# Ledger of designs, part 34: peptides against a protein of PDB entry 3MAZ

Target 1, 99 residues: chain A of PDB entry 3MAZ
Amino acid sequence: VLNPMPACFYTVSRKEATEMLQKNPSLGNMILRPGSDSRNYSITIRQEIDIPRIKHYKVMSVGQNYTIELEKPVTLPNLFSVIDYFVKETRGNLRPFIC
Target 2, 99 residues: chain A of PDB entry 3MAZ as posed
Amino acid sequence: VLNPMPACFYTVSRKEATEMLQKNPSLGNMILRPGSDSRNYSITIRQEIDIPRIKHYKVMSVGQNYTIELEKPVTLPNLFSVIDYFVKETRGNLRPFIA

## One batch from the design tools (peptide; aimed at target 1 Q47 L70)

Design b2_p27_5_s1 (made by RFdiffusion4, then SolubleMPNN; its pose is not in this set)
Fold by OpenDDE base, seed 1:
Formats: sequence, C-alpha cells, structure tokens
Structure b2_p27_5_s1 (fold): chain B 99 residues (1-99), chain A 27 residues (1-27)
Amino acid sequence: as target 1 above (99 residues)
Amino acid sequence: DKKKLEEELKKREEKLKKELGQLALSG
C-alpha cells in the first residue's frame, strides 16, 4: 500500500494542531502539518515532562529531501523518516498523533 | 549490543532535547 504522507499528517493550522494535541493527549503528541503558504512543513509537539509544553519545528523541503531546522540541521529523504527521527531520537517520548 | 544501543539512544535524546529546546517556535 502506497501512503504518501505519515499518519500524523493533518492539513491544519498551528492553532488547530495545538488544540488537537491538547484535547486528546492519549492519541499522541506530535503532528505534522503544512507550512503557511509554502511547500514546507512544520511539526507541532506537546510534551509533558514537567508541564505541558507546545513547540513547533520547521521541516524545510530541500530538493528531494527534507531538513529539520535544528541547531545542527538534520536532512532526511522523506517525511516518514522525519517522523521516525523524532520518535527514535526521543526513545518513543514523541509519538505520532493518530485519531 | 542492547546496552550500547540504549546508551547511544540516551545520548541522542539529550542532544535532540537541547536542539529542540533552543530552536522551537512558540505560539
């Protein structure tokens, strides 16, 4: 089965993504969404290590790859790899939001 | 091995936390 987008991708705004994560934290804490008026994307997360914290990260389309905007940028071949990166690097602390 | 992997993952997690904390966009 060909799935062009990760399951946690939603065509929602930053505000809507925040609300989704707040409303149903048991469904996951990470959403991939389109960038504003661009072919790029953003990731919104809601972590509850100490208190709930909402943060957003840019995922820039670069050629056929995607670069996560970090202090040391990480380039990956597709959006699935981007999601996988966040999950694995946090040892499962971040989980894709699936509703 | 498993132990080495766990240590590596922990290291990566901490590194990512620092990066995420520094560059995350608020609001």
Scores: peptide ipSAE 0.110, ipTM 0.649, DockQ to the pose 0.121
OpenDDE base, seeds 2, 3, 4, 5: peptide ipSAE 0.068, 0.086, 0.077, 0.090; ipTM 0.586, 0.617, 0.580, 0.618

Design b2_p27_5_s2 (made by RFdiffusion4, then SolubleMPNN; its pose is not in this set)
Fold by OpenDDE base, seed 1:
Structure b2_p27_5_s2 (fold): chain B 99 residues (1-99), chain A 27 residues (1-27)
Amino acid sequence: as target 1 above (99 residues)
Amino acid sequence: EEEEERRRREEREKRLREELGQLALSG
């Protein structure tokens, strides 16, 4: 089995990603998707802490690495690491959407 | 250099945790 992309990667739009997460929250709450006409990506999440909240993060391709566009950016070596960080740093609150 | 790289990695993790992880702790 080849894993060129994380399991939660889908070729969907921002709107579609949001709808996927809202429709099937039991399948996960994080989607990786392509950026708009670019080599970059975006992460769409749906957290349910107090109320359901949808947020989007840019994942910019920089050289051979990827930078998560946060207030204080985080650079990682690959997209798998990007997903891993979202999972670990939220202590499991975020989980990749698997359908 | 190895220690310095480790420190930078830990700092990156801390930054992400502060921005995203703290939200999880509020739940």
Scores: peptide ipSAE 0.169, ipTM 0.670, DockQ to the pose 0.074
OpenDDE base, seeds 2, 3, 4, 5: peptide ipSAE 0.153, 0.164, 0.099, 0.152; ipTM 0.643, 0.663, 0.585, 0.645

Design b2_p27_5_s3 (made by RFdiffusion4, then SolubleMPNN; its pose is not in this set)
Fold by OpenDDE base, seed 5:
Structure b2_p27_5_s3 (fold): chain B 99 residues (1-99), chain A 27 residues (1-27)
Amino acid sequence: as target 1 above (99 residues)
Amino acid sequence: MEEEEEKRRKEREERLLRELGELAKSG
C-alpha cells in the first residue's frame, strides 16, 4: 500500500532541486527528495538572508520514524512532520516548494 | 514528569532553530 508524500516532494537529484529553487524562489525554498539510499531522503533549502545559500539535510529512515541529521538529531513520526518541523521551527522562513 | 518532558521538547526545538539559523548564516 502507498502513502501520500508531502507536496514539496519531487523525484529529483540534488542538482535539479537546486535549479528548481533558484528558478522560482517565489514558489518556496524547501524541497524533499530521494536520498542516495533506498528509504532515505534529503532536504534541499535555499535561503536569502544576506546572499543566496543552498544547504542539504539528510533525513534517515529509522524503523517507522525519520531522523533529521543534525548535531543533535531530531526524530519525527513521518515525513509530513519533518516538513512541518522545518517550517515551524524557522518561524516560516522555510516554506515548501509548491509548483 | 509531564512538565519535564514538555520542557525537554521545547529545548530541542530551540536547538534546531539555532542550528538551522547558524548553518544558513555561515554558508
Scores: peptide ipSAE 0.166, ipTM 0.635, DockQ to the pose 0.081
OpenDDE base, seeds 1, 2, 3, 4: peptide ipSAE 0.159, 0.159, 0.152, 0.161; ipTM 0.635, 0.630, 0.626, 0.636

Design b2_p27_5_s4 (made by RFdiffusion4, then SolubleMPNN; its pose is not in this set)
Fold by OpenDDE base, seed 4:
Structure b2_p27_5_s4 (fold): chain B 99 residues (1-99), chain A 27 residues (1-27)
Amino acid sequence: as target 1 above (99 residues)
Amino acid sequence: DEEEERRREEEREKRLLEELGELAKSG
């Protein structure tokens, strides 16, 4: 049995994540995915307020916590908190991709 | 206190929105 993961977590590549978000934008615009050969993760987002824009953010496993790699990094206790952070801090602009 | 917490949250938002850019602010 796998440990619980956020609903927007998918074992997909960067390319696949982009395609998923492009194909079904109504299902959300944020995906959590595995990092390459590591315990880390990445967040892929697709915004299209003006034009489609894809961005990726590193979520680094640090001890038992996770750090979002920003100019000023943010550390949170679990991946659910990471997702909530992206949603809350963007006032709902980012929404987890649920299919 | 509540004021300090609010301030810290606003600072966190600012950090993320700066990284995400103007689109995030507009959305």
Scores: peptide ipSAE 0.145, ipTM 0.653, DockQ to the pose 0.046
OpenDDE base, seeds 1, 2, 3, 5: peptide ipSAE 0.098, 0.098, 0.101, 0.104; ipTM 0.596, 0.608, 0.606, 0.605

Design b2_p27_6 (made by RFdiffusion4)
Pose (drawn by RFdiffusion4):
Structure b2_p27_6 (pose): chain A 99 residues (1-99), chain P 27 residues (1-27)
Amino acid sequence: as target 2 above (99 residues)
Amino acid sequence: VTNRQMLLGTEEEEDEFPDHVKELFEE
């Protein structure tokens, strides 16, 4: 079976992820990346609801699950599920960045 | 603050966020 990282996962820095989203909005507005200084992960999004805004979110590895660090944290079993949550919670406003 | 507001909040809404919520955005 294939169990890769999500399609919007790139081994890029926070700065590189920000630049990728600005340069190619047509390809999506969400990138998953390695968490700086941890084995965890970060999500970087570019949303254009009112004005363009770059936002970063922490996704922590906890046991065999991942916890999205939100006001009310959400725990899911894998990274595909985390991407699904971001899409669902934003009602489809967030789309994975497919380079 | 709702989780959705953390993801898609407007500028005005995000200016009213509590400090502990804003710290969740820091890596």

Design b2_p27_6_s1 (made by RFdiffusion4, then SolubleMPNN; from b2_p27_6, 8 letters changed)
Fold by OpenDDE base, seed 4:
Structure b2_p27_6_s1 (fold): chain B 99 residues (1-99), chain A 27 residues (1-27)
Amino acid sequence: as target 1 above (99 residues)
Amino acid sequence: VTNEQQLIGTEEEEAKFPEEVKELFKE
């Protein structure tokens, strides 16, 4: 049983996430997916600031919180907050991929 | 968005294949 997840969460691999973002960029540019560890997650983004760039971030489950592996790590209470952080940090440049 | 606003972080490790991922999250 899995509690409600953000709308941009998909049970896909790194490769598949990349393909999804490349195929339909108008639907968003950020996907949340399972990480290598069953309890951790990953964020795949496709930004087009200068040229298309795919990046993958680790979202580590720590206790009941989640830590985004950034230069300066950010810990948040839930995955919805994680998505919100990416959106706000980029002033809306990143938007959740919604099919 | 300026370069200063770009997210700088640690690259994620390769994820499992779709079939394996689905098994981990199936209900």
Scores: peptide ipSAE 0.068, ipTM 0.542, DockQ to the pose 0.082
OpenDDE base, seeds 1, 2, 3, 5: peptide ipSAE 0.035, 0.038, 0.047, 0.038; ipTM 0.486, 0.487, 0.564, 0.497; seed 3 fails the geometry check

Design b2_p27_6_s2 (made by RFdiffusion4, then SolubleMPNN; from b2_p27_6, 9 letters changed)
Fold by OpenDDE base, seed 4:
Formats: C-alpha cells, sequence, structure tokens
Structure b2_p27_6_s2 (fold): chain B 99 residues (1-99), chain A 27 residues (1-27)
C-alpha cells in the first residue's frame, strides 16, 4: 500500500510540470514528480526573482530516506520533509503547487 | 554556494523562458 503523497505530487513529465507552473503561477511554484525510475523523484520549480526560470532537482531514494541532490546533499526521512525543506530553506519563496 | 542560494539560483536549469513564452507574461 502506497503511503500518502505530498499535495504537490503529480504523475507528470518534466515538460508537463513546466507547463502547469507556467500556466497557473498563482497556484504555487513547486511540483514533485516521478524521476527516471520508480524509486526516485524530481522537484520542478518556477521562480521569478529576476526573470522567470524553471529548475529541476533530483530527489534520490536512499534506503528508507531521500536525498536532495545539492552541492551539500540533504537527506530527509520522507517526501513531506523534502517539500518542507524547499519551503523553509527558501523562506517561503517556494510554495507547493495545489490545483 | 549555500543550499539556499542553490535552491534559488542553481540546479538543472531548463533555462530562461523562451521568447515565445515570455510574450505570454508581457501582458
Amino acid sequence: as target 1 above (99 residues)
Amino acid sequence: VTNEQQLIGTAEEEAKFPEEVKELFKE
């Protein structure tokens, strides 16, 4: 049985995620989606600090945890914590896309 | 680079919006 997923999780491709964020920026700017395989995920964000930019981050499954692929990797116990990290680390700049 | 800076500035940048897309945000 699959445990509950974060509200911003969608079974969409990189392209689809980009389109979702571009079309409805008021609904949020961060999407969690399936990665290259069933064990990993990706985070797609759309930020408008200077100009609109789309970026993707790898969230790798490591044992029972998840590691965000950053210069200084961050390992968290579940996907909810991953989303929370993105929100808190950016001081609210990133917000989960809810539609 | 701090993680905060990386989250707001780096990653697999699919790059800046194409001009075609930029037009949608001009109005």
Scores: peptide ipSAE 0.122, ipTM 0.548, DockQ to the pose 0.226
OpenDDE base, seeds 1, 2, 3, 5: peptide ipSAE 0.029, 0.020, 0.080, 0.027; ipTM 0.510, 0.514, 0.535, 0.474; seed 2 fails the geometry check

Design b2_p27_6_s3 (made by RFdiffusion4, then SolubleMPNN; from b2_p27_6, 10 letters changed)
Fold by OpenDDE base, seed 2:
Structure b2_p27_6_s3 (fold): chain B 99 residues (1-99), chain A 27 residues (1-27)
Amino acid sequence: as target 1 above (99 residues)
Amino acid sequence: VTNEEQLIGTEEQEAKFPEEVKALFEE
């Protein structure tokens, strides 16, 4: 089955995403979810380096692309690429949450 | 069951990519 959205996309709130990551850390530590409006998204991650840290990133829909709101914005062609970016930039530290 | 209003996120702040994580793999 080819999903139109990344496997780690869930229609959940910021709070729910946080809870999902906390309760099932073995399933991954990154979730893509709806943003403040229907056109934007957010990435919620939970890293456990020294202590558990939850962070949220804005993923803005810009035309046919998506821009991750970082200090140095990164624009990518689709949401799958957005997920890939987080995975590769952390050399696998971040992994999509898969249920 | 999640309410419709809860199916969207709230505004997120711009964040810096975790440089501390990248540093773990740098020489």
Scores: peptide ipSAE 0.075, ipTM 0.594, DockQ to the pose 0.040
OpenDDE base, seeds 1, 3, 4, 5: peptide ipSAE 0.060, 0.047, 0.040, 0.036; ipTM 0.573, 0.568, 0.574, 0.541

Design b2_p27_6_s4 (made by RFdiffusion4, then SolubleMPNN; from b2_p27_6, 8 letters changed)
Fold by OpenDDE base, seed 2:
Order: sequence, then structure tokens, then C-alpha cells
Structure b2_p27_6_s4 (fold): chain B 99 residues (1-99), chain A 27 residues (1-27)
Amino acid sequence: as target 1 above (99 residues)
Amino acid sequence: VTNEQQLIGTEEEEAKFPEEVKKLFEE
């Protein structure tokens, strides 16, 4: 049984996540989704800085924590913190996709 | 509205931190 998940979590593929973000950009630009296998996840974002860009980041389940695969990995206690990290570190540029 | 979902694996191709995002994090 899964514990409560962040509101921007959707059981969708990389492609579906991309399509969701492109279809309704006003609803947010960040989606949390299942990883390819195991208890890992991925974050898909659609940023419009200079041009629209889609990026995917691995969120690895490590013990009871989660590590975001960045140049300098960041480990957080739960998925809510992972979402919060992306929001705060980008000063609100990234916002969870809520539909 | 967010409903409880069962985690299922999905295809993906993930990358490391891109420069554009690094800029945002480093501002």
C-alpha cells in the first residue's frame, strides 16, 4: 500500500508526462512519476526560459530517503521534500502540476 | 483532484542537471 503522494504525482510515462505539461502549462510545469523500475521515481519539468525545454531527473529511493540525481546529488527524507526542493531552489520557477 | 494510485514502472530517459536549471539554482 502506497503512502500519500505529492499532488503532482501521476502514474504516467515519460512521454505522457511531457504531453501533460505541454497541454496545460498553466497548471504547473513539474510532474513526479514512477521510475522505469523498482521504487525509484522521476521528475519531468517543462521550463520556458529562452525556449521550451523538457528535462527528466532521476529520484532514487535509498533506504527511507530519496536522492535527486544532480551534478551534486541531494538527499531528502520524502517525496514531498523532493518537490519542495525543486520549487524553492528555483525560487518558484518550477511549480507542481496540479490538475 | 489527486487520487491514490498504485506505483507502476514507466519507460524513461533521465538526465543530470542541465545548465539552465543550474543557473536558477545558483541565482
Scores: peptide ipSAE 0.054, ipTM 0.551, DockQ to the pose 0.044
OpenDDE base, seeds 1, 3, 4, 5: peptide ipSAE 0.084, 0.051, 0.023, 0.028; ipTM 0.575, 0.557, 0.446, 0.475; seeds 1, 3 fail the geometry check

Design b2_p27_7_s1 (made by RFdiffusion4, then SolubleMPNN; its pose is not in this set)
Fold by OpenDDE base, seed 1:
Structure b2_p27_7_s1 (fold): chain B 99 residues (1-99), chain A 27 residues (1-27)
Amino acid sequence: as target 1 above (99 residues)
Amino acid sequence: MLNDLEEARKAMEEKEREEEEKRREEE
């Protein structure tokens, strides 16, 4: 059986996602979660470059694709590609949170 | 709070450069 959602997807709030990442940084530093609107999502990350920093990104469902709300928006075909984009752009610094 | 990946990428690259410079100075 193929999972239709990325492994780092959790039905949690912004606050809960932040707490999960802070409590277990060794399990990963990126969570995909439901957005405030039905078919939209959000990405919460906890990077430790200089100091721990929590950041959030809006992922909008557009047709059959998804757009990451950035200064220069990026559109991808599915949520797996969204996660992959975050991993690749940070050369592996960001990793899906797997518990 | 929305953020951009470009900022994170630049900060990472800057840190790597600073660490490399520090290693050379300590040798």
Scores: peptide ipSAE 0.144, ipTM 0.605, DockQ to the pose 0.338
OpenDDE base, seeds 2, 3, 4, 5: peptide ipSAE 0.137, 0.135, 0.138, 0.110; ipTM 0.593, 0.585, 0.594, 0.567

Design b2_p27_7_s2 (made by RFdiffusion4, then SolubleMPNN; its pose is not in this set)
Fold by OpenDDE base, seed 4:
Structure b2_p27_7_s2 (fold): chain B 99 residues (1-99), chain A 27 residues (1-27)
Amino acid sequence: as target 1 above (99 residues)
Amino acid sequence: MLSDLEEARKAMEEKEEEERRRLEELE
């Protein structure tokens, strides 16, 4: 039995998420957090390709699904699938922050 | 700041290819 929210979900602000990722890179580099609007979320990542870079993505609640705001939007059935998408599409470069 | 995941993935692939080319150059 799984919890309703992914393990990398934290009720933190954009600033706090950035600080968490910078402080403990070994624990992961991706955080799911509440968005500015109700039922919406945001993904904050700290990716180290060349140098550490912080980026944010909007995850919009649409009906019973979630849409990642990209140039070519991706709609998924739940937040667990959203996290899986980020991991899979980056071939494991992105990993959920677990503390 | 909002960024597309496709860009992040592409950048990673380019980095990997660059390293591969670097190894080929040194070998």
Scores: peptide ipSAE 0.030, ipTM 0.484, DockQ to the pose 0.373
OpenDDE base, seeds 1, 2, 3, 5: peptide ipSAE 0.026, 0.028, 0.028, 0.026; ipTM 0.487, 0.485, 0.495, 0.485

Design b2_p27_7_s3 (made by RFdiffusion4, then SolubleMPNN; its pose is not in this set)
Fold by OpenDDE base, seed 1:
Structure b2_p27_7_s3 (fold): chain B 99 residues (1-99), chain A 27 residues (1-27)
Amino acid sequence: as target 1 above (99 residues)
Amino acid sequence: MLDFLEEVREAMEKKEKEKKELEELLK
């Protein structure tokens, strides 16, 4: 039995995630979704500072942990920590999309 | 080269500083 998923997790494609974020930016700007592989995931963000920018990050399942594929990879114990990392790292600029 | 998240972090820190300065100025 799998543990609960973060509130911003949706079983959507890359395209659908992008559309969701663009349609309702006030609900948040970060979505966690299934990756192309079984136990892997992806994070899609629509960040606005000067202009809207869409970015996608791979979250690889490694043992009991998860690694965010960044220039300098970050490994965390669970998906909740992954979401928290994105929020804290950006000082709240990124917020989970809650529909 | 800074990754995108690092760029966002720096931008947010800058805005926080500017906000703080503005608040102090308006006191």
Scores: peptide ipSAE 0.204, ipTM 0.625, DockQ to the pose 0.944
OpenDDE base, seeds 2, 3, 4, 5: peptide ipSAE 0.153, 0.203, 0.165, 0.123; ipTM 0.581, 0.629, 0.588, 0.555

Design b2_p27_7_s4 (made by RFdiffusion4, then SolubleMPNN; its pose is not in this set)
Fold by OpenDDE base, seed 5:
Structure b2_p27_7_s4 (fold): chain B 99 residues (1-99), chain A 27 residues (1-27)
Amino acid sequence: as target 1 above (99 residues)
Amino acid sequence: MLNDLEEARKAMEEKERKEREEKLLEE
């Protein structure tokens, strides 16, 4: 039975997500988590380009779609597409955190 | 400086990776 949410979704705080990614970098570097008191979500990533860096993206629910709050916003039809976008756009540099 | 093929390849990949880092309106 398939879950309605992406596999890298966890009901964790901003701080907890950061700790998860730092503790087990081999399991992935991207977590989807609940937004603050809303229907929205956040993406926490840990990229190791020059040095390890933690960044947080807003994923806003807009009608039936989701908008990633980037310099140039990207709107997608569902959360699976949001995760896919992060993976594809970075050519696999970002990978969903699976534990 | 880069003085072999492997170093050159890695340098190019690193440059591209950095360029793909999304600029965002972070939380």
Scores: peptide ipSAE 0.033, ipTM 0.500, DockQ to the pose 0.043
OpenDDE base, seeds 1, 2, 3, 4: peptide ipSAE 0.032, 0.029, 0.029, 0.027; ipTM 0.544, 0.483, 0.488, 0.520; seed 2 fails the geometry check

Design b2_p27_8 (made by RFdiffusion4)
Pose (drawn by RFdiffusion4):
Structure b2_p27_8 (pose): chain A 99 residues (1-99), chain P 27 residues (1-27)
Amino acid sequence: as target 2 above (99 residues)
Amino acid sequence: SLEVADNSEEEYEQALKENEELKEKML
């Protein structure tokens, strides 16, 4: 079976992820990347609800699951589930960045 | 926190469908 990283996962820095989203909004507005200084992950998003805003979220590896660090943390079993949650919670506003 | 867009149910369900298709393609 194939079990790769999510399609919007790129081995890029916070800065590189920000630049990728600004340069190509047509390709999506969400990037999953390695978490700086940890084996965890970060999500970087660019939303244009009111004005363009870059936001970063921590996704922690906890046991065999991942916890999205939100006001009310959410725990899911894999990274595809985490991307699904971001899309669902923002009611489709967030789309994975497909380079 | 995440910003929530005031999207229609049609747009919302279409975005979920496309996202699921993308995940299935990867797996």

Design b2_p27_8_s1 (made by RFdiffusion4, then SolubleMPNN; from b2_p27_8 with S1M Q14K N19L K23I E24K M26L)
Fold by OpenDDE base, seed 3:
Structure b2_p27_8_s1 (fold): chain B 99 residues (1-99), chain A 27 residues (1-27)
Amino acid sequence: as target 1 above (99 residues)
Amino acid sequence: MLEVADNSEEEYEKALKELEELIKKLL
């Protein structure tokens, strides 16, 4: 049984997510999307500090939790917490894309 | 340019630092 998804979740490809963020930067700079495998996801962000930069992060489903694949992995209980982590960790620099 | 609402300069700098640290954790 799947729970509701975060508002910034879209069933889009890596390319489509990039285009969404580039086209409407005022709506947010972070998208959650399906990963290459079932029950896994990716986070796409767009930062414009000096020049526009796109980054992608893997979010792996592990048991009942989710792990952000980093050098030091971060495990969280749900996808809402994953989004919250990105927002809070960056002190609001990252904001979910809401169209 | 990066837009951050109601952010002090210090808070903005912290956000950038934390973002950089987060990104560095990726291989």
Scores: peptide ipSAE 0.035, ipTM 0.568, DockQ to the pose 0.061
OpenDDE base, seeds 1, 2, 4, 5: peptide ipSAE 0.026, 0.026, 0.028, 0.026; ipTM 0.533, 0.553, 0.557, 0.546

Design b2_p27_8_s2 (made by RFdiffusion4, then SolubleMPNN; from b2_p27_8, 10 letters changed)
Fold by OpenDDE base, seed 1:
Parts: structure tokens; sequence; C-alpha cells
Structure b2_p27_8_s2 (fold): chain B 99 residues (1-99), chain A 27 residues (1-27)
């Protein structure tokens, strides 16, 4: 049985997500949150490669799939795959924020 | 690593909105 949403999903705003990641960096550095539209989402990350940097990515619902709005867009079958993509592409640098 | 274009520029616009809101509330 699969949960409908990834564990790092929170119903928070862009600002709140940023604050969460800044306040508790040991819990992870990636949050999935609702977008401005009902079926869209956003990913907020906080990386500390050199200095702390916050970035936001749009995740658009397209049909039954999801497209990450990148320079070269990436389409994935579900939100779990979206999270997996961010983890793998950063070789584990990004980790889902778990409270 | 994942150094690709993001929509972080919108954060600046949001900050401006907040500043305007604060200004409005303090007037």
Amino acid sequence: as target 1 above (99 residues)
Amino acid sequence: MLEVADNSKEEYEEALKELKKIQEETL
C-alpha cells in the first residue's frame, strides 16, 4: 500500500518552507509543497555546498504525470519519482525534510 | 549539482509585496 503523498510534502507556503529548512537543517533540505494552482506543486531546497542557498522548482501536473520545470524539463510518473529524481541527481545531497 | 534554472526570482517580488503590505499597515 502506497501513501498518496511523499513524506516531505507539507501544506506550507514558499516562505514557510524556507523557514522550516533554515530552522531545522538536520531534518533534511527538501520540501514538496502546494503550488499556486490546485494540481501543481513546488519543490523548495536548501543546499550548503559553499553557502546556504534556497531554490524553488515548479512541478507541473501534466495529464497523469508531473513535469519538473527545468531548462530541460523532466517528466515523471508520480511525485515519489519526483523526489527520487532530486535525491539521485544530487547524489544524495538533497534529502527529504522529515519532521 | 542541480544548478539549473529555478523560479527563485519570484521571491524578490514576494518580498516587495510584503514590504508594501508593511508600509500600508504602518501608515
Scores: peptide ipSAE 0.041, ipTM 0.505, DockQ to the pose 0.062
OpenDDE base, seeds 2, 3, 4, 5: peptide ipSAE 0.032, 0.038, 0.036, 0.030; ipTM 0.548, 0.571, 0.508, 0.563

Design b2_p27_8_s3 (made by RFdiffusion4, then SolubleMPNN; from b2_p27_8, 12 letters changed)
Fold by OpenDDE base, seed 4:
Structure b2_p27_8_s3 (fold): chain B 99 residues (1-99), chain A 27 residues (1-27)
Amino acid sequence: as target 1 above (99 residues)
Amino acid sequence: MLEVADTSEEEYQKALEELKKIIEEQL
């Protein structure tokens, strides 16, 4: 049996994630979703700073950890920590999408 | 002229800067 996933994890496509975030911005602005293969994930966010922006990030499974693909990659021990990173790094501007 | 820094504004700006940093690194 799989360990629990973050509450903002949904088995949706890039397109579906975008639509979810656009339709219900009050529910949050960050979704974790499956990546190109079963071992990797992607983060989709929607935030309005100057204009509404949709962005996507790769979260690569590396051994027992996960690496967020950034200019300076960030490696974390689990997906909960990945979500926490995005929340804390933005000081709460990013919030997990909870439907 | 001496003035007091607005910590709330500073925190707001920091949050925006961090958010922009992440957004700019879209893959």
Scores: peptide ipSAE 0.035, ipTM 0.520, DockQ to the pose 0.049
OpenDDE base, seeds 1, 2, 3, 5: peptide ipSAE 0.023, 0.021, 0.030, 0.026; ipTM 0.520, 0.515, 0.516, 0.522

Design b2_p27_8_s4 (made by RFdiffusion4, then SolubleMPNN; from b2_p27_8, 7 letters changed)
Fold by OpenDDE base, seed 3:
Structure b2_p27_8_s4 (fold): chain B 99 residues (1-99), chain A 27 residues (1-27)
Amino acid sequence: as target 1 above (99 residues)
Amino acid sequence: MLEVADNSEEEYEKALKELKEIIEKLL
């Protein structure tokens, strides 16, 4: 039984997420997806500053919170906050993929 | 701003796939 998930969550693989973002960039550039055989997740982004770049981030479930695997890890209370962090940190450059 | 990303898994899997195909040709 899963609680409500962010609108940009899709049960897709790393490859599928990349293809989704490349095919319809106008719908957003950030996808949340399941981790491999775990309660963890991954974020796939297609950021376009100089050239389009695909990157993937690990979001680890830690107790009741989630930690984004960065040089300086960031811990947040839920997946909605994780999405908000990516939007705010990039000052709106990243936007949830909504189809 | 966003510093660390895991972008190595796909390249690793591609390398393993290529190796597997080579081995299959030797059978």
Scores: peptide ipSAE 0.041, ipTM 0.459, DockQ to the pose 0.049
OpenDDE base, seeds 1, 2, 4, 5: peptide ipSAE 0.024, 0.030, 0.038, 0.030; ipTM 0.522, 0.525, 0.452, 0.489

## One batch from the design tools (peptide; aimed at target 1 E69)

Design b2_p28_1 (made by RFdiffusion4)
Pose (drawn by RFdiffusion4):
Structure b2_p28_1 (pose): chain A 99 residues (1-99), chain P 28 residues (1-28)
Amino acid sequence: as target 2 above (99 residues)
Amino acid sequence: AEEIENALEPISEEEFEERMEERKEEEE
């Protein structure tokens, strides 16, 4: 079976992820990347609800699951599920960045 | 639009540090 990283996962820095989203909004507005100084992950998004804003979120590896660090943390079993949550919670506003 | 904009509000830094301390204690 194939079990790769999510399609919007790129081994890029916070800065590189920000630049990728600004340069190609047509390709999506959400990137999953390695968490700086940890084996965890970060999600960088560019939303244009009111004005363009870049936001970053922490996704922590906890046991065999991942916890999205929100006001009310959400725990899911894999990274595809985390991407699904971001899309669902934003009602489809967030789309994975497919380079 | 306001609900979508605020749908993914992050945890505060202080609450995040407390959760990291709790996870470290559980691992030890």

Design b2_p28_1_s1 (made by RFdiffusion4, then SolubleMPNN; from b2_p28_1, 15 letters changed)
Fold by OpenDDE base, seed 4:
Structure b2_p28_1_s1 (fold): chain B 99 residues (1-99), chain A 28 residues (1-28)
Amino acid sequence: as target 1 above (99 residues)
Amino acid sequence: KEEILNSLKPISEEKLQERLKELEKLLA
């Protein structure tokens, strides 16, 4: 069972996500995808500030919340908040990939 | 510049494994 997910969620692999972001950068630069096992997720971004940079983040399900595994972890109540966090922290530089 | 991602530095693989292991114990 999967409740409503953020618009940038796609059931793709790390490789596929990277390719999607590289092929259509105008559609956004952030993808939420399923983790390998369990109820966890990953986020792939492609920032193009100076040069194209691909980075991956792990989003772990902790109880009813989600923790973005950063050097300084951030816990949020839902995946929508996770996406919002990435957008706000980068002042809009990161935008959900909408295809 | 990279300043945009200052607050979004992903955890290192080594430290991640440690954190995940601790998380597993917490959620067990």
Scores: peptide ipSAE 0.359, ipTM 0.790, DockQ to the pose 0.744
OpenDDE base, seeds 1, 2, 3, 5: peptide ipSAE 0.359, 0.354, 0.351, 0.356; ipTM 0.791, 0.789, 0.784, 0.788

Design b2_p28_1_s2 (made by RFdiffusion4, then SolubleMPNN; from b2_p28_1, 12 letters changed)
Fold by OpenDDE base, seed 5:
Formats: sequence, C-alpha cells, structure tokens
Structure b2_p28_1_s2 (fold): chain B 99 residues (1-99), chain A 28 residues (1-28)
Amino acid sequence: as target 1 above (99 residues)
Amino acid sequence: KEEIRNALKPISKEKLEERLKELKKLLE
C-alpha cells in the first residue's frame, strides 16, 4: 500500500481543521492541511496542557525540502519528517489526527 | 509541562512577512 502523504493530511480549511480537533480530541491533536493557493502547507494543533490552545504553523516548500516556520526555522526532507519532528519535539504530546 | 508547550514556538507574524519577502526575491 502506497502512502504518498502523512496520515494526518486532510484537504480542509483552517476553520474545519479546528472543528475536527475540537470534536474528537481522542483521535489526535495535529492536522496537516494545504496552504492557500500554493505548494505550501499548514499545521494546526490543539494542545491541551492546562487549557485547550489552538496554534497554526506554516510549512514552506523550499526546493525539495520543507521548512517549518518557527522562531528558529527547521528544514526537513519531506512531510513525513515534518510530522515526526512535531511528535518528537513535544515528547509525544502532539499526535497525528487519525480519522 | 511548560517545556513541552514552548518546544515549538511559531515565528512572529512580523518576522514571517520578512522571510516571505526574502524568499520572493530569491525566486526572481
């Protein structure tokens, strides 16, 4: 079985992604979605450490790589690595939303 | 707890716009 995109990728808007995460938090708290009219992507998370907080990240396509627009940007070879980075950096607190 | 929250600090809107401007220039 070929898996060209991460399992948490959905062709949804920012609003829809937020609603998905709020309605079913047990399925995960991170969604990868397409950027507005571009080859770029966005990551929406719903991190509930003390209270639920929604955050959005921009993932810019640069050549054959992808750069996560953080205060200190990180460049990775593919979208699977991008998702893995979010999981590892938060020690598993962030998990891909599997619907 | 706080360490996990700050592990992935998003870029500020101001700095993001600056970087986008630079990227567009490189594509010219």
Scores: peptide ipSAE 0.270, ipTM 0.724, DockQ to the pose 0.894
OpenDDE base, seeds 1, 2, 3, 4: peptide ipSAE 0.262, 0.266, 0.260, 0.269; ipTM 0.705, 0.729, 0.710, 0.729; seed 2 fails the geometry check

